# Ledger of designs, part 12: peptides against a protein of PDB entry 4QMF

Target 1, 175 residues: chain A of PDB entry 4QMF
Amino acid sequence: ESSFMTLFPKYRESYLKTIWNDVTRALDKHNIACVLDLVEGSMTVKTTRKTYDPAIILKARDLIKLLARSVPFPQAVKILQDDMACDVIKIGNFVTNKERFVKRRQRLVGPNGNTLKALELLTKCYILVQGNTVSAMGPFKGLKEVRRVVEDCMKNIHPIYHIKELMIKRELAKR

## One batch from the design tools (peptide; aimed at target 1 H158 I163)

Design b2_p13_3_s4 (made by RFdiffusion4, then SolubleMPNN; from b2_p13_3, 4 letters changed)
Fold by OpenDDE base, seed 1:
Formats: C-alpha cells, structure tokens, sequence
Structure b2_p13_3_s4 (fold): chain B 175 residues (1-175), chain A 13 residues (1-13)
C-alpha cells in the first residue's frame, strides 16, 4: 500500500468540496482511492488491491498537491496523463520585504498577464502564480525553463530577459 | 502572439 497526504489552506475548502466527486471519479478509473478530510484540512490518495499501475499513485500525489495550490480541477486532472509533469515552485523565501515580494511576483504576470502568457507559450506550460507559490504543468523541459525564470525573477532578474532568450531559441528551431 | 506580448513588455521597461 502506498499513500500520500497533502494539507490545503482553509480558503480552498469550499472549492475542494465542490469538485471532490470529480476527483474521486477521475482516480477511480485508475483504482486509486481518495479522501477529503475537512476537519484536518487534508487530501489523501492511496493505492488499492486493484491498482494496476503502481506509478499512477505518484501522479495522484501530484494531483492533490496542485489542487491544494489553487490549480483548478480541469487543469490539475491533466497530471494523470503520461506526458504531463508538474512543479510547485516556492517563491515566498527569496525576499524579506513584502512590497519587494509583491513587486517581483507581479513581474511574472506582467501588464494584462502578457508576461505570463508569453512564458506559457514559449515553454508549452500552464502556469499559475498564487500566493507564495507558482504551479506549473507541462513537458519536463518546459518546467525546467519555468522554474529558472520564476526563481530568477524573485532574485531580481526581470523575466523579459529569459523570454527574449526563449524567443531566439524558438526562431532557431524553426530553421 | 509572443512577439506582441514582448513588444508590450518592452514599452513598460
């Protein structure tokens, strides 16, 4: 038996209650059991005797991790696909000053979300900037690029630098 | 799309 548990913040409770039947249905297809504990504020996934693929439990672990970090279910459930990976990047510890943190985090989004959209397109990732974390889903190569850009942004390297670099690489790949 | 997004970002830098 393999089991994983993830805590979620209180503000996610109402949403998680709403979608939990859909989570259960998605995991049942893989014979993974799941539990939502509203008292503890936790989600648990576990293998059963009928679980055929032992690796799917790791994807189920990632699913509840993403849900805990405000990723919507229709996006988060894609983690169960074989070609999909994810990353949860902690950004809260790079700066002590709250205003500086907010400013650097906002640079990841940019005006009208254009910075984030450009980064998503270039890396072929989904990216969600929320609170003290950035959640990303996509190919492993793209996730590596996202993490670099996100962490460098929190270190005061503007995302535009990396976006320009990624654009040049994209143009070279078309030739 | 990406080029347009970069152009908009460069205007704010």
Amino acid sequence: as target 1 above (175 residues)
Amino acid sequence: IVEEAIEELEKEL
Scores: peptide ipSAE 0.035, ipTM 0.701, DockQ to the pose 0.636
OpenDDE base, seeds 2, 3, 4, 5: peptide ipSAE 0.028, 0.035, 0.034, 0.030; ipTM 0.673, 0.702, 0.695, 0.674; seed 3 fails the geometry check

Design b2_p13_4 (made by RFdiffusion4)
Pose (drawn by RFdiffusion4):
Structure b2_p13_4 (pose): chain A 175 residues (1-175), chain P 13 residues (1-13)
Amino acid sequence: as target 1 above (175 residues)
Amino acid sequence: LDEELEELAKEII
């Protein structure tokens, strides 16, 4: 009955092609069927007659969505867990110009990826920047903070104020 | 701002 599909770029195809057996196996634990269409370049997840809880299909949809945005499989299967939520943030329709987009996304990730790592440490979330998207996984509150930072960064508001704020909040909680 | 943020990020890490 229930079926969700997503598209993936070609540079991702090889990786998925070699790890797909691991995906159908992880999904087999929940009795969710999945198909990888190479010509179309898509992934599909479906519920079956023998699926225990159909609602997990939502999580399965998130899994393949994370897989379409260059999130590694070992990190991605965690979405099938309970205390795990995700958020794939679209950053494409903020800037019409290409140079400024790269400038703000690079500002988002920063030198040696340090500021991006700092966000991972402060929001307690896994964050991955890829092309037109920023994929995040972890606690709901930290996810809200990540979206806030990313969206406010793709707009010309610098991440430094956010990182300072979160650092102050963390030290206040330390007391 | 970028230099300050990089220093702050290194400290946090």

Design b2_p13_4_s1 (made by RFdiffusion4, then SolubleMPNN; from b2_p13_4, 5 letters changed)
Fold by OpenDDE base, seed 2:
Formats: structure tokens, sequence, C-alpha cells
Structure b2_p13_4_s1 (fold): chain B 175 residues (1-175), chain A 13 residues (1-13)
């Protein structure tokens, strides 16, 4: 029997309570058990005797990880699909100065969220910038590019540079 | 997607 647990911040509790029945129903299709512990502030997923695919527990682990980092359930549940991967990128430790951190994080989003939207389209990923993490979901190749852009941004390489590069690559691939 | 990217690029770049 395999089991995984993740902690979630207090501000996420209300939302998780409202969607937990949907989480349970989604995981029941795969015979994965789950528990929401409001005292500890944790989510747990575990295999059962009826779990026929041992690999699905890893996707269930990823599901609760995404939910803990503010990804909405309708998006996060897509991780259970075989063709979907995810990444949770910790961005809070690249810069010690809070003001510098906020400025660099804002560059990922850009004016009206347009920088982030462009990156999502170019990588075919869903991307959520929240707190000290960036959550991404999509194809493995796209996720690698997202991580590169996000980490470089925290290292003071502006996302526009990478976006321009990706746009050029996209145009070349069409020809 | 291409048309949307073109719009976004004009605003970002």
Amino acid sequence: as target 1 above (175 residues)
Amino acid sequence: DDEELDKLSKEIL
C-alpha cells in the first residue's frame, strides 16, 4: 500500500472543504482513497486493495500537490489524464529582498497578465503564479520551458527574452 | 492561437 500526504496553507481550507467531494469522486474512479485532515491541514491519498494501476497513485499525489498550491479543482483534476504532467516551481528562495522578489514575480505576469498568457500559449501549458510557487500543467517539453523561463526570471532574466525566442521558434516550425 | 499571440506580442514587446 502506497500513501502520500501534502500540507496546505490555512487560507486554502475553505475552498478544499467545498470541493473535497469532487476530489473523492474523481479518485474513486481509480480506487484511490483520500482524506482531508482539517486539524493538521493536510490531504492524503492512498492505494487500496482494489487499485489496479499502481502508477495512478503518483498522479493522485500530484493532484493534492496542485490543490495545495491554489490550482482550481477543474484544472488540477486533469493531472489524472495520462498525457498531462505538472510542475510546482518554488520561486521564493531566489531573492531575499521582498521588494525585488515581488517585482520579478510581477514580470512573469506582465501588464494585464499578457506575459503569462503568451507563455501559456507558446508552451501549451496552464500556468498559475501564486505566492512563493508557480504551478504548471501540460506536456513535458512545455513544462521544461516554463521552468526555465520562471527560474531565469527570478535570476533577473526578463521573460520577454524567452517569449521572443519561443515565438521565433514557433514561426520556424510552421514553415 | 497565432492571432492571439500576435496581439499579445504587440502589447508585451
Scores: peptide ipSAE 0.253, ipTM 0.887, DockQ to the pose 0.116
OpenDDE base, seeds 1, 3, 4, 5: peptide ipSAE 0.133, 0.093, 0.095, 0.147; ipTM 0.837, 0.809, 0.810, 0.845

Design b2_p13_4_s2 (made by RFdiffusion4, then SolubleMPNN; from b2_p13_4, 6 letters changed)
Fold by OpenDDE base, seed 5:
Structure b2_p13_4_s2 (fold): chain B 175 residues (1-175), chain A 13 residues (1-13)
Amino acid sequence: as target 1 above (175 residues)
Amino acid sequence: LDKELDELSNKIL
């Protein structure tokens, strides 16, 4: 039997306790067992003898990974769908200066979140910028585009440049 | 979707 575990930060404990029954119910439909360990601060998913689809355990692994990175349950649970993929992009290691990091991270969001919303629409992805990570969910092609924009932003390439390019490509594809 | 994208584009570009 296969098992996967992820650690979560202390500040997520209260929320995870609140939604864990919903996690259990969602995974029960696939005969995947799950455990929330509040002492260790971990989530575990495991196959059972009744697990029919062997691939679903990998999606369950992704589910707990997303939950650990502050993705809300109603969004994270969509990872169990066949057409959904995810990515957790570490952004904290690109810049040593904290102020520079915060400034570049804010560029991803933009005024009133408009930059991030535009990127979500163009890539057909859900994107959450939180702490030292960016979590994304959507089609694989869109996820590759998101990762490129996010990493380039941390390397001081402004997201607006990529957004303009994506818009032009979209218009050309309509012809 | 296209209309919303155009509106957002005008705000951020």
Scores: peptide ipSAE 0.046, ipTM 0.763, DockQ to the pose 0.111
OpenDDE base, seeds 1, 2, 3, 4: peptide ipSAE 0.035, 0.040, 0.033, 0.039; ipTM 0.730, 0.752, 0.718, 0.710

Design b2_p13_4_s3 (made by RFdiffusion4, then SolubleMPNN; from b2_p13_4, 6 letters changed)
Fold by OpenDDE base, seed 4:
Structure b2_p13_4_s3 (fold): chain B 175 residues (1-175), chain A 13 residues (1-13)
Amino acid sequence: as target 1 above (175 residues)
Amino acid sequence: MDEELNKLSEEIL
């Protein structure tokens, strides 16, 4: 039997407690057990003797990983679908200066969130910028593009440049 | 999607 655990920050506790019954219900459909430990601040998922699909535990692992990174449950639970992949991109280590970090992170979002929304549309991904991570969900190709844009942004390559590039590629693909 | 993307791109670019 397989088990995976993910720690979550204290500020997520109240939310996770609120939605945990929904998590349990979603995982029960796959005979995956789960535990929310409020003392340790952890989520655990486990296979059971009744788990039919051995691969679902990996998706359950991804589910709790996404939840720990502030992805809302209605979005995060989609990871249990076969066609959905995810990525959690650590952005906190690219820049040591806090102000520079904040500025570069804000560039990912852009005015009114339009930069992020454009990136989501171009990559067909869900993208959440939170804290020191960017969480993304979608097709593998899209996720690869998201990671490139996100990491390059933290390396001071403006997302607008990549958005333009992606738009051009999109138009070329239509021909 | 294309219309929305075009609108967003015009606002960003």
Scores: peptide ipSAE 0.161, ipTM 0.851, DockQ to the pose 0.113
OpenDDE base, seeds 1, 2, 3, 5: peptide ipSAE 0.160, 0.159, 0.158, 0.154; ipTM 0.850, 0.849, 0.849, 0.848

Design b2_p13_4_s4 (made by RFdiffusion4, then SolubleMPNN; from b2_p13_4, 5 letters changed)
Fold by OpenDDE base, seed 3:
Structure b2_p13_4_s4 (fold): chain B 175 residues (1-175), chain A 13 residues (1-13)
Amino acid sequence: as target 1 above (175 residues)
Amino acid sequence: LDEELQKLSEEIL
């Protein structure tokens, strides 16, 4: 039997308590057991004797990882679908200066969130910028592109450069 | 999708 555990920050506790029955129900469909430990601040997923697909536990692991990083349940639960992958990109280690970090992180979002929305459309990914991480969900190709754009942004390459590149690539792919 | 992307590109680029 396989088991995975992830810790979550205290500010996430109230939300996780609210949606945990939904998490349980979603995982029950795959005969994956789950536990929310409010004292430790952890989520655990486990295979059972009735777990048919041995690979689903890895998706359950990803589910609790996404939930810990503030992804809403209705979005995070999509990770259980066969065609969905995810990535959690750590962005807090690229810049030591707090102000510079905040400015570069804000570039990912852009005015009115338009930069982020453009990236989501071009990569066919869901993208959440929160704290020191960027969470993304989508196809592997899209996730690779998101990681490149996010990391380059933190290295002071403006996302607009990549947006233009992705638009050109999209047009070329239609031919 | 294409129309929405076009609108966003015009605003950002």
Scores: peptide ipSAE 0.065, ipTM 0.771, DockQ to the pose 0.110
OpenDDE base, seeds 1, 2, 4, 5: peptide ipSAE 0.038, 0.060, 0.036, 0.036; ipTM 0.736, 0.766, 0.718, 0.727; seed 2 fails the geometry check

Design b2_p13_5 (made by RFdiffusion4; failed a check: a repeat of another design)
Pose (drawn by RFdiffusion4):
Structure b2_p13_5 (pose): chain A 175 residues (1-175), chain P 13 residues (1-13)
Amino acid sequence: as target 1 above (175 residues)
Amino acid sequence: IIEEAIKEMEEEL
């Protein structure tokens, strides 16, 4: 009955092609069927007659979505867990110009990826920047903070104010 | 790491 599909870019195909056996196995635990269409370049997840809880298909949809945005499989299967949520943030329709887009996304990740890592430490979330998207995984509150920072960064508001704020909040909680 | 990231962002500004 229930079926969700997603598209993936070609540079991702090789990785998925070699880890797909691990994906259908992880999904087999929940009795969710999945198909990888190489010609179309897509992934599909479906519920079956023998699926215990059909709602997990939503999580399965998130899994393949994370896989389409260059999130590594070991990190991605965590979405099949309970205390895990995700958010794939689209950053394409903020800037019409290409140079400024790269400027603000590079500002998002920063030198040596430090400021991006700092966000991971402060929001307690896994964050990955790829092409036109920023994929995030972890606690709901931290996810809200990540989306806030990313969206406000793709708009010309610098992430330094947010990082400082989160650092102050953390030290206040330390007390 | 966080302190270094703040220093890097301040330099950029």

Design b2_p13_5_s1 (made by RFdiffusion4, then SolubleMPNN; from b2_p13_5 with I2V M9L)
Fold by OpenDDE base, seed 4:
Structure b2_p13_5_s1 (fold): chain B 175 residues (1-175), chain A 13 residues (1-13)
Amino acid sequence: as target 1 above (175 residues)
Amino acid sequence: IVEEAIKELEEEL
C-alpha cells in the first residue's frame, strides 16, 4: 500500500476543513483513503485493498499538493482526470530581496490579471500565483511553457516577451 | 506600454 502526505500552511486550514468531505467523496470513487490532520496541518492519501488503479494514488498525491498551494477544490480535483497534469513551481528562491520578489511575482499577474489570463489561454493551462509558488494544471506541453515563463519572470525576463513568442508560435502552427 | 501591449495581445488571442 502506498501513502503520501503533504503539509499545508495554517491559513489554509479553514478552507480545507470546509471542503474535506468533497475531497473524501472524490477519492472514494477511486477507493483512495484520505485523512486531514488539523493538529499536524497535513493531508494524507492512501491506497486501500480496494484500490483498482495503482496510478490514481499519484494523482491523489498531486491533488493534496495543489490544495496545499491554495488551488480551489473544484479546479484541483480535475487532476484526477487522466489527461490532466500539474506542476507546482517554486518561485521564492529566485530573488532574495522581498520587494523585488513581489514586483516580479506581480508581473506574472499583470494589470487586472491580464498577463496571467493571456498565459493561461496560450498554454491551455490553469495558473494560480500564490505565495512562494505558482500552481499550474493542464497538458504537459503547456505546463512546460508555463514553467519557463514563470521562472524567467523571476529571473527578470518580462512575461510579455514570452507571451508574444507563444503567440507567434501559435500563428506559425496554424500554417 | 505593457498594458497596451497586453491588450493588443489579448485581442489577438
Scores: peptide ipSAE 0.037, ipTM 0.711, DockQ to the pose 0.159
OpenDDE base, seeds 1, 2, 3, 5: peptide ipSAE 0.035, 0.033, 0.035, 0.031; ipTM 0.707, 0.699, 0.707, 0.687; seed 3 fails the geometry check

Design b2_p13_5_s2 (made by RFdiffusion4, then SolubleMPNN; from b2_p13_5 with I2V E8L M9L; failed a check: a repeat of another design)
Amino acid sequence: IVEEAIKLLEEEL

Design b2_p13_5_s3 (made by RFdiffusion4, then SolubleMPNN; from b2_p13_5, 4 letters changed)
Fold by OpenDDE base, seed 1:
Formats: C-alpha cells, structure tokens, sequence
Structure b2_p13_5_s3 (fold): chain B 175 residues (1-175), chain A 13 residues (1-13)
C-alpha cells in the first residue's frame, strides 16, 4: 500500500468540496482511492488491491498537491496523463520585504498577464502564480525553463530577459 | 502572439 497526504489552506475548502466527486471519479478509473478530510484540512490518495499501475499513485500525489495550490480541477486532472509533469515552485523565501515580494511576483504576470502568457507559450506550460507559490504543468523541459525564470525573477532578474532568450531559441528551431 | 506580448513588455521597461 502506498499513500500520500497533502494539507490545503482553509480558503480552498469550499472549492475542494465542490469538485471532490470529480476527483474521486477521475482516480477511480485508475483504482486509486481518495479522501477529503475537512476537519484536518487534508487530501489523501492511496493505492488499492486493484491498482494496476503502481506509478499512477505518484501522479495522484501530484494531483492533490496542485489542487491544494489553487490549480483548478480541469487543469490539475491533466497530471494523470503520461506526458504531463508538474512543479510547485516556492517563491515566498527569496525576499524579506513584502512590497519587494509583491513587486517581483507581479513581474511574472506582467501588464494584462502578457508576461505570463508569453512564458506559457514559449515553454508549452500552464502556469499559475498564487500566493507564495507558482504551479506549473507541462513537458519536463518546459518546467525546467519555468522554474529558472520564476526563481530568477524573485532574485531580481526581470523575466523579459529569459523570454527574449526563449524567443531566439524558438526562431532557431524553426530553421 | 509572443512577439506582441514582448513588444508590450518592452514599452513598460
């Protein structure tokens, strides 16, 4: 038996209650059991005797991790696909000053979300900037690029630098 | 799309 548990913040409770039947249905297809504990504020996934693929439990672990970090279910459930990976990047510890943190985090989004959209397109990732974390889903190569850009942004390297670099690489790949 | 997004970002830098 393999089991994983993830805590979620209180503000996610109402949403998680709403979608939990859909989570259960998605995991049942893989014979993974799941539990939502509203008292503890936790989600648990576990293998059963009928679980055929032992690796799917790791994807189920990632699913509840993403849900805990405000990723919507229709996006988060894609983690169960074989070609999909994810990353949860902690950004809260790079700066002590709250205003500086907010400013650097906002640079990841940019005006009208254009910075984030450009980064998503270039890396072929989904990216969600929320609170003290950035959640990303996509190919492993793209996730590596996202993490670099996100962490460098929190270190005061503007995302535009990396976006320009990624654009040049994209143009070279078309030739 | 990406080029347009970069152009908009460069205007704010």
Amino acid sequence: as target 1 above (175 residues)
Amino acid sequence: IVEEAIEELEKEL
Scores: peptide ipSAE 0.035, ipTM 0.701, DockQ to the pose 0.629
OpenDDE base, seeds 2, 3, 4, 5: peptide ipSAE 0.028, 0.035, 0.034, 0.030; ipTM 0.673, 0.702, 0.695, 0.674; seed 3 fails the geometry check

Design b2_p13_5_s4 (made by RFdiffusion4, then SolubleMPNN; from b2_p13_5 with I2V M9L E11K)
Fold by OpenDDE base, seed 1:
Structure b2_p13_5_s4 (fold): chain B 175 residues (1-175), chain A 13 residues (1-13)
Amino acid sequence: as target 1 above (175 residues)
Amino acid sequence: IVEEAIKELEKEL
């Protein structure tokens, strides 16, 4: 038996209650059991005797991790696909000053979300900037690029420099 | 799309 548990913040409870039947249905297809504990504020996934693929439990672990970090279910459930990976990047500890943190985090989004959209397109990732974390889903190569850009942004390297680099690389790949 | 996004970002730099 393999089991994983993830805590979620209180503000996420109402949403998780709403979608939990959908989570259960998605995991049942893989014979993974799941539990939502509203008292503890936790989600648990576990293998059963009928679980055929032992690796799917790791994807189920990632699913609840993403859900805990405000990723919507229709996006998060894609983690169960074989070609999909994810990353949860902690950004809260790079700066001590709250205003500086907010400013640098906002640079990841940019005006009208254009910075984030450009980064998503260039890396072929889904990216969600929320609270003290950035959640990303996509190919492993793209996730590596996202993490670099996100962490460098929190270190005061503006995302535009990386976006320009990624754009040049994309143009070279078309030739 | 990406090129347009970059142009807008460059205006803020």
Scores: peptide ipSAE 0.038, ipTM 0.725, DockQ to the pose 0.741
OpenDDE base, seeds 2, 3, 4, 5: peptide ipSAE 0.036, 0.047, 0.038, 0.034; ipTM 0.707, 0.728, 0.719, 0.696; seed 3 fails the geometry check

Design b2_p13_6 (made by RFdiffusion4)
Pose (drawn by RFdiffusion4):
Structure b2_p13_6 (pose): chain A 175 residues (1-175), chain P 13 residues (1-13)
Amino acid sequence: as target 1 above (175 residues)
Amino acid sequence: LDEELEKLSKEII
């Protein structure tokens, strides 16, 4: 009955093609069927007659969505767990110009990826920047903070104020 | 701001 599908770019196809057997196996634990269409370049997840809890299909939808945005499989299967949520942030419709977009996304990730890593340490979330999206996984509150930082960064508000704020909050909690 | 953020980020890491 329930079926969700997502599209993926070609540069991702090879990786998925070799790890798809691991995906249907992870989904087989929940009795969710899945198909990989190479010509169309898409992934589909479906519920079956023998699926115990149909609501997990939402998680399965998130899994393939994370897989379409260059999130590695071992990190991605964690969405099938309970205390795990995700958020794939679209950053395409903030800037009409291409140079400024790259400027702000590069500002988002920063030198050696340090400021991006700093966010991972402060929001306690896994964060991955790829093309037009920023994929995040982890606690709901940290996810809200990540979306806030990313969205406010794609707008010309620098991430330094946010990082400082989160650092101050963390040290205040340390007391 | 970028220099400040890089320094702060290195400290945090």

Design b2_p13_6_s1 (made by RFdiffusion4, then SolubleMPNN; from b2_p13_6, 4 letters changed)
Fold by OpenDDE base, seed 4:
Structure b2_p13_6_s1 (fold): chain B 175 residues (1-175), chain A 13 residues (1-13)
Amino acid sequence: as target 1 above (175 residues)
Amino acid sequence: MDEELNKLSEEIL
């Protein structure tokens, strides 16, 4: 039997407690057990003797990983679908200066969130910028593009440049 | 999607 655990920050506790019954219900459909430990601040998922699909535990692992990174449950639970992949991109280590970090992170979002929304549309991904991570969900190709844009942004390559590039590629693909 | 993307791109670019 397989088990995976993910720690979550204290500020997520109240939310996770609120939605945990929904998590349990979603995982029960796959005979995956789960535990929310409020003392340790952890989520655990486990296979059971009744788990039919051995691969679902990996998706359950991804589910709790996404939840720990502030992805809302209605979005995060989609990871249990076969066609959905995810990525959690650590952005906190690219820049040591806090102000520079904040500025570069804000560039990912852009005015009114339009930069992020454009990136989501171009990559067909869900993208959440939170804290020191960017969480993304979608097709593998899209996720690869998201990671490139996100990491390059933290390396001071403006997302607008990549958005333009992606738009051009999109138009070329239509021909 | 294309219309929305075009609108967003015009606002960003």
Scores: peptide ipSAE 0.161, ipTM 0.851, DockQ to the pose 0.114
OpenDDE base, seeds 1, 2, 3, 5: peptide ipSAE 0.160, 0.159, 0.158, 0.154; ipTM 0.850, 0.849, 0.849, 0.848

Design b2_p13_6_s2 (made by RFdiffusion4, then SolubleMPNN; from b2_p13_6 with E6D K10Q I13L)
Fold by OpenDDE base, seed 1:
Structure b2_p13_6_s2 (fold): chain B 175 residues (1-175), chain A 13 residues (1-13)
Amino acid sequence: as target 1 above (175 residues)
Amino acid sequence: LDEELDKLSQEIL
């Protein structure tokens, strides 16, 4: 038996309760059991005797990790696909000043979310900036690029530098 | 420099 547990913040409780039947149904297709503990504030996934693919438990682990970090279920459940990977990037420890943190985090989003949208398109990733983490889903190469841009942004390297580089690479690939 | 990059971001995107 393999089991993984993830804690979630209190503000996610109502949402998780709402979608948990859908989580259960999605995992049942793979014979993965799951439990939502509202007292502890945790989600658990575990293999069963009927689990055929032992690797799917790792994807189930990632699913509950994403859900805990405010990724909506319709997006998070895509992690169960073979071609989908994810990353949860902690951004809260790069700066001590709260105002500076907020400013740098906002740079990832940009005006009207345009910076984030551009980064998503260029990396072929889904990206959610929330609280002290950035959650990303997509191909491994794209995730590597996202992490670099996100971490560099928190280190005061503006995302536009990397975005411009990615744009140039994209144009070269079209030729 | 940061302000300049913010403006450039708006222009490129």
Scores: peptide ipSAE 0.037, ipTM 0.713, DockQ to the pose 0.379
OpenDDE base, seeds 2, 3, 4, 5: peptide ipSAE 0.035, 0.034, 0.036, 0.033; ipTM 0.719, 0.715, 0.703, 0.712

Design b2_p13_6_s3 (made by RFdiffusion4, then SolubleMPNN; from b2_p13_6 with K7E I13L)
Fold by OpenDDE base, seed 1:
Parts: structure tokens; C-alpha cells; sequence
Structure b2_p13_6_s3 (fold): chain B 175 residues (1-175), chain A 13 residues (1-13)
């Protein structure tokens, strides 16, 4: 038997309550049990005697991790698909100055969200910038690229540099 | 996808 638990921020409680029946239904298809503890502020997933795929519990772990970091359920539940991976990138520890942190985080989004959208398209990933983390979902190769761009942005390398590089690489790959 | 990237590149670069 395998079990995983994640804590979630208080501001996520209302949302998680509203979607928890959907979480339960999605995990029941894989014979994974789940518990929402509103007192502790935690989500737990567990294998059961009927769990036939031992790897699905790791995906269930990733599901609750994504939900805890503000990924909407309709997107987060896609992690249960075989070809989908995820990453939760901690960005809050790269900069000591809060104003500098906010400015660098905003660079990831860019004007009208265009920087983020370009990065999503080039990496074939879903990307959510929230609080002190960036959540990403997609192919493993794309996730590696996302992590590089996100971390470099927090190190004061503007995302536009990487976007230009990714665009050039994409053009070269078409040949 | 290529057209969308081209439009985004004009706005970002």
C-alpha cells in the first residue's frame, strides 16, 4: 500500500471543496482512494486492494500537488494520462527583494500574457504562474525547457532571450 | 501554430 499527502494553502479550500467529488470520481476509475482534510488542510491519495497499476499512484500524487498549487481541476486531471508529466518550480527563493521578485515573475507573463503563451506554444506545455511557484504540464523535454526559462528569469535572464532561441531551434528542426 | 507563434513574436520581439 502506497500513500501520499500534500498540504494546500487556506485560500484554496473553497475551490477544493467544490471540485472534490470530481477528483474522487477521476481517481475511482483507477481504484485510488482520496481524502480531503479541511482541518489539517491536506489532500491524501492511497492505493487500494483493487489498484492494478502501481504507477497510477504517482500520477495521483502529482494531481493533488498540482491542485494545491492552484492548477484548475480540468487541466490538473490530465496528469492521469500516460503521456503527461508535470513540474512545480519554486521561484520564491531566487530573489530576496520582494519588488524585484514581483518584477521578474511578471516578465514570465509579459504584456497581455504573450510571453507566457509563446513559451507554452514553443515547449508544448501548460504553464501557470502563481504565487511562489510555476506549475507546468506537458512532455518531459518541454518541461526541462520551461524550468530553464523560469529559473533563468528569476536569475535576471529575460525570457525573450530564450523564446528567441526556442524559435530558432524550431525553425532549424523543420529542415 | 506557426501563424500564432509569428504573431506572438511580432508583439514580444
Amino acid sequence: as target 1 above (175 residues)
Amino acid sequence: LDEELEELSKEIL
Scores: peptide ipSAE 0.037, ipTM 0.742, DockQ to the pose 0.113
OpenDDE base, seeds 2, 3, 4, 5: peptide ipSAE 0.036, 0.035, 0.035, 0.034; ipTM 0.740, 0.735, 0.734, 0.728

Design b2_p13_6_s4 (made by RFdiffusion4, then SolubleMPNN; from b2_p13_6, 6 letters changed)
Fold by OpenDDE base, seed 5:
Formats: C-alpha cells, structure tokens, sequence
Structure b2_p13_6_s4 (fold): chain B 175 residues (1-175), chain A 13 residues (1-13)
C-alpha cells in the first residue's frame, strides 16, 4: 500500500480542521484513506485494499500539498479530476533581501490583482500567490507558462512582458 | 524602468 504525508504551517490548522470532513468524503469516493494529525501538523493519504485506480493516490498527494499551501478546498479538490494538474512554485529562494522579494512578488499580483488575473486567463490556470510559494492548477501547458512567468518575475523580469507576448500569440492563433 | 513598465501594464490591462 502507498502512503504520502505533507506538513502544514500552524496558521492553517483551524481551516484544515473545518474542511477535513469534506476532504475525507471526497477521498472516500476513491477508497483513499486520510489522516489529519494536529500534534505533528501533518496530513496523510494512503491507498486501501479497496482502492481501484492506482493513480488516484498521486492526485490525493497533490490535494494535501495544495491544502498545505493555502489553496481553498473547493478549488484544491478539483485536482482529483483527470484533466487537472498542479504546481507549487517556491519563490522565496530567488532573492535574499526581503524588501526586494516583496516588491517582485507584488509585481506578480499587480494593481488590484489585475496582472495575476490576466495571467490566469491567458494560461487557463488558477493561481494563488501566498507567502513563499505560488500554487497553480490547470492544464500542463498552462502550468509550464505560469512557472516561467513566476520564476522570471522573481529574477526581475516584469510579468507584463510575458503577458503581452501571450496576448499576441493568442491573437495570432485565432487567425 | 519600473515606471515605464507600470505605465505599459495600465495600457494593456
């Protein structure tokens, strides 16, 4: 039997407790067992003798990973769908200066979140910028584009450059 | 550079 565990930060404990019954119910449909350990601060998913699809455990692993990184349950649970992939991009290691980090992270979001919204639309992804990570969900091609833009932003390449490029590519594809 | 990019972002978005 296969098992995966992820740790979560203390500030997520209250929320995870609130939605854990929903997590359990969603995974029960696939005969995947799950455990929330409040002492260790961990979530665990594991196959059972009744697990039919061997691949679903990997999606369950991704589910708890997304939940640990502040993705809300109604969005995170979509990872169990066959057409959905995810990525958790670590952004905290690109710069040592905290102010520079905050500035670059803010550029990714943009005024009123408009930059991030444009990127979501162009890549057909859900994107959450939280703390030292960016969580994304969507088609694999879109996720690859998101990672490129996010990492380049942390490397001081402004997201608007990529957004303009993606817009042009989209217009050309319509012709 | 930042100001120019901000202006561009306001134009495009």
Amino acid sequence: as target 1 above (175 residues)
Amino acid sequence: MDEELDELSNKIL
Scores: peptide ipSAE 0.046, ipTM 0.712, DockQ to the pose 0.338
OpenDDE base, seeds 1, 2, 3, 4: peptide ipSAE 0.040, 0.036, 0.043, 0.030; ipTM 0.694, 0.673, 0.708, 0.674

Design b2_p13_7 (made by RFdiffusion4)
Pose (drawn by RFdiffusion4):
Structure b2_p13_7 (pose): chain A 175 residues (1-175), chain P 13 residues (1-13)
Amino acid sequence: as target 1 above (175 residues)
Amino acid sequence: DIVEEAIEELEEE
């Protein structure tokens, strides 16, 4: 009955093609069927007659969505867990110009990826920047904070204010 | 601390 599909770019195809057997196995634990269409370049997840809890299909949809945005499989299967949520943030329709987009995304990740790593440490979330999207995984509150930072960064508001704020909050909680 | 280093790098911008 329930079926969700997503598209993936070609540079990702090789990776998925070699790890797909691991995906259908992880999904087999929940009795969710899945197909990889190479010509169309898509992934599909479906519920079956023998699926125990159909709602997990939502998580399965998130899994293939994370896989379409260059999130590594070992990190991605964590979405099938309970205390895990995700958020794939679209950053394409903030800037019409291409140079400024790169400027702000590069500001988002920063030198040596340090500021991006700092966000991972402060929001306690896994974050990955790829092309037109920023994929995040972890606690719901930290996810809200990540979306806030990313969205406010793709708009010309610098991430330094946010990082300082989160640092101050963290030290206040330390007390 | 990575957080402190990241803040310092951002202040340079």

Design b2_p13_7_s1 (made by RFdiffusion4, then SolubleMPNN; from b2_p13_7, 4 letters changed; failed a check: a repeat of another design)
Amino acid sequence: SLVEKAIEELEKE

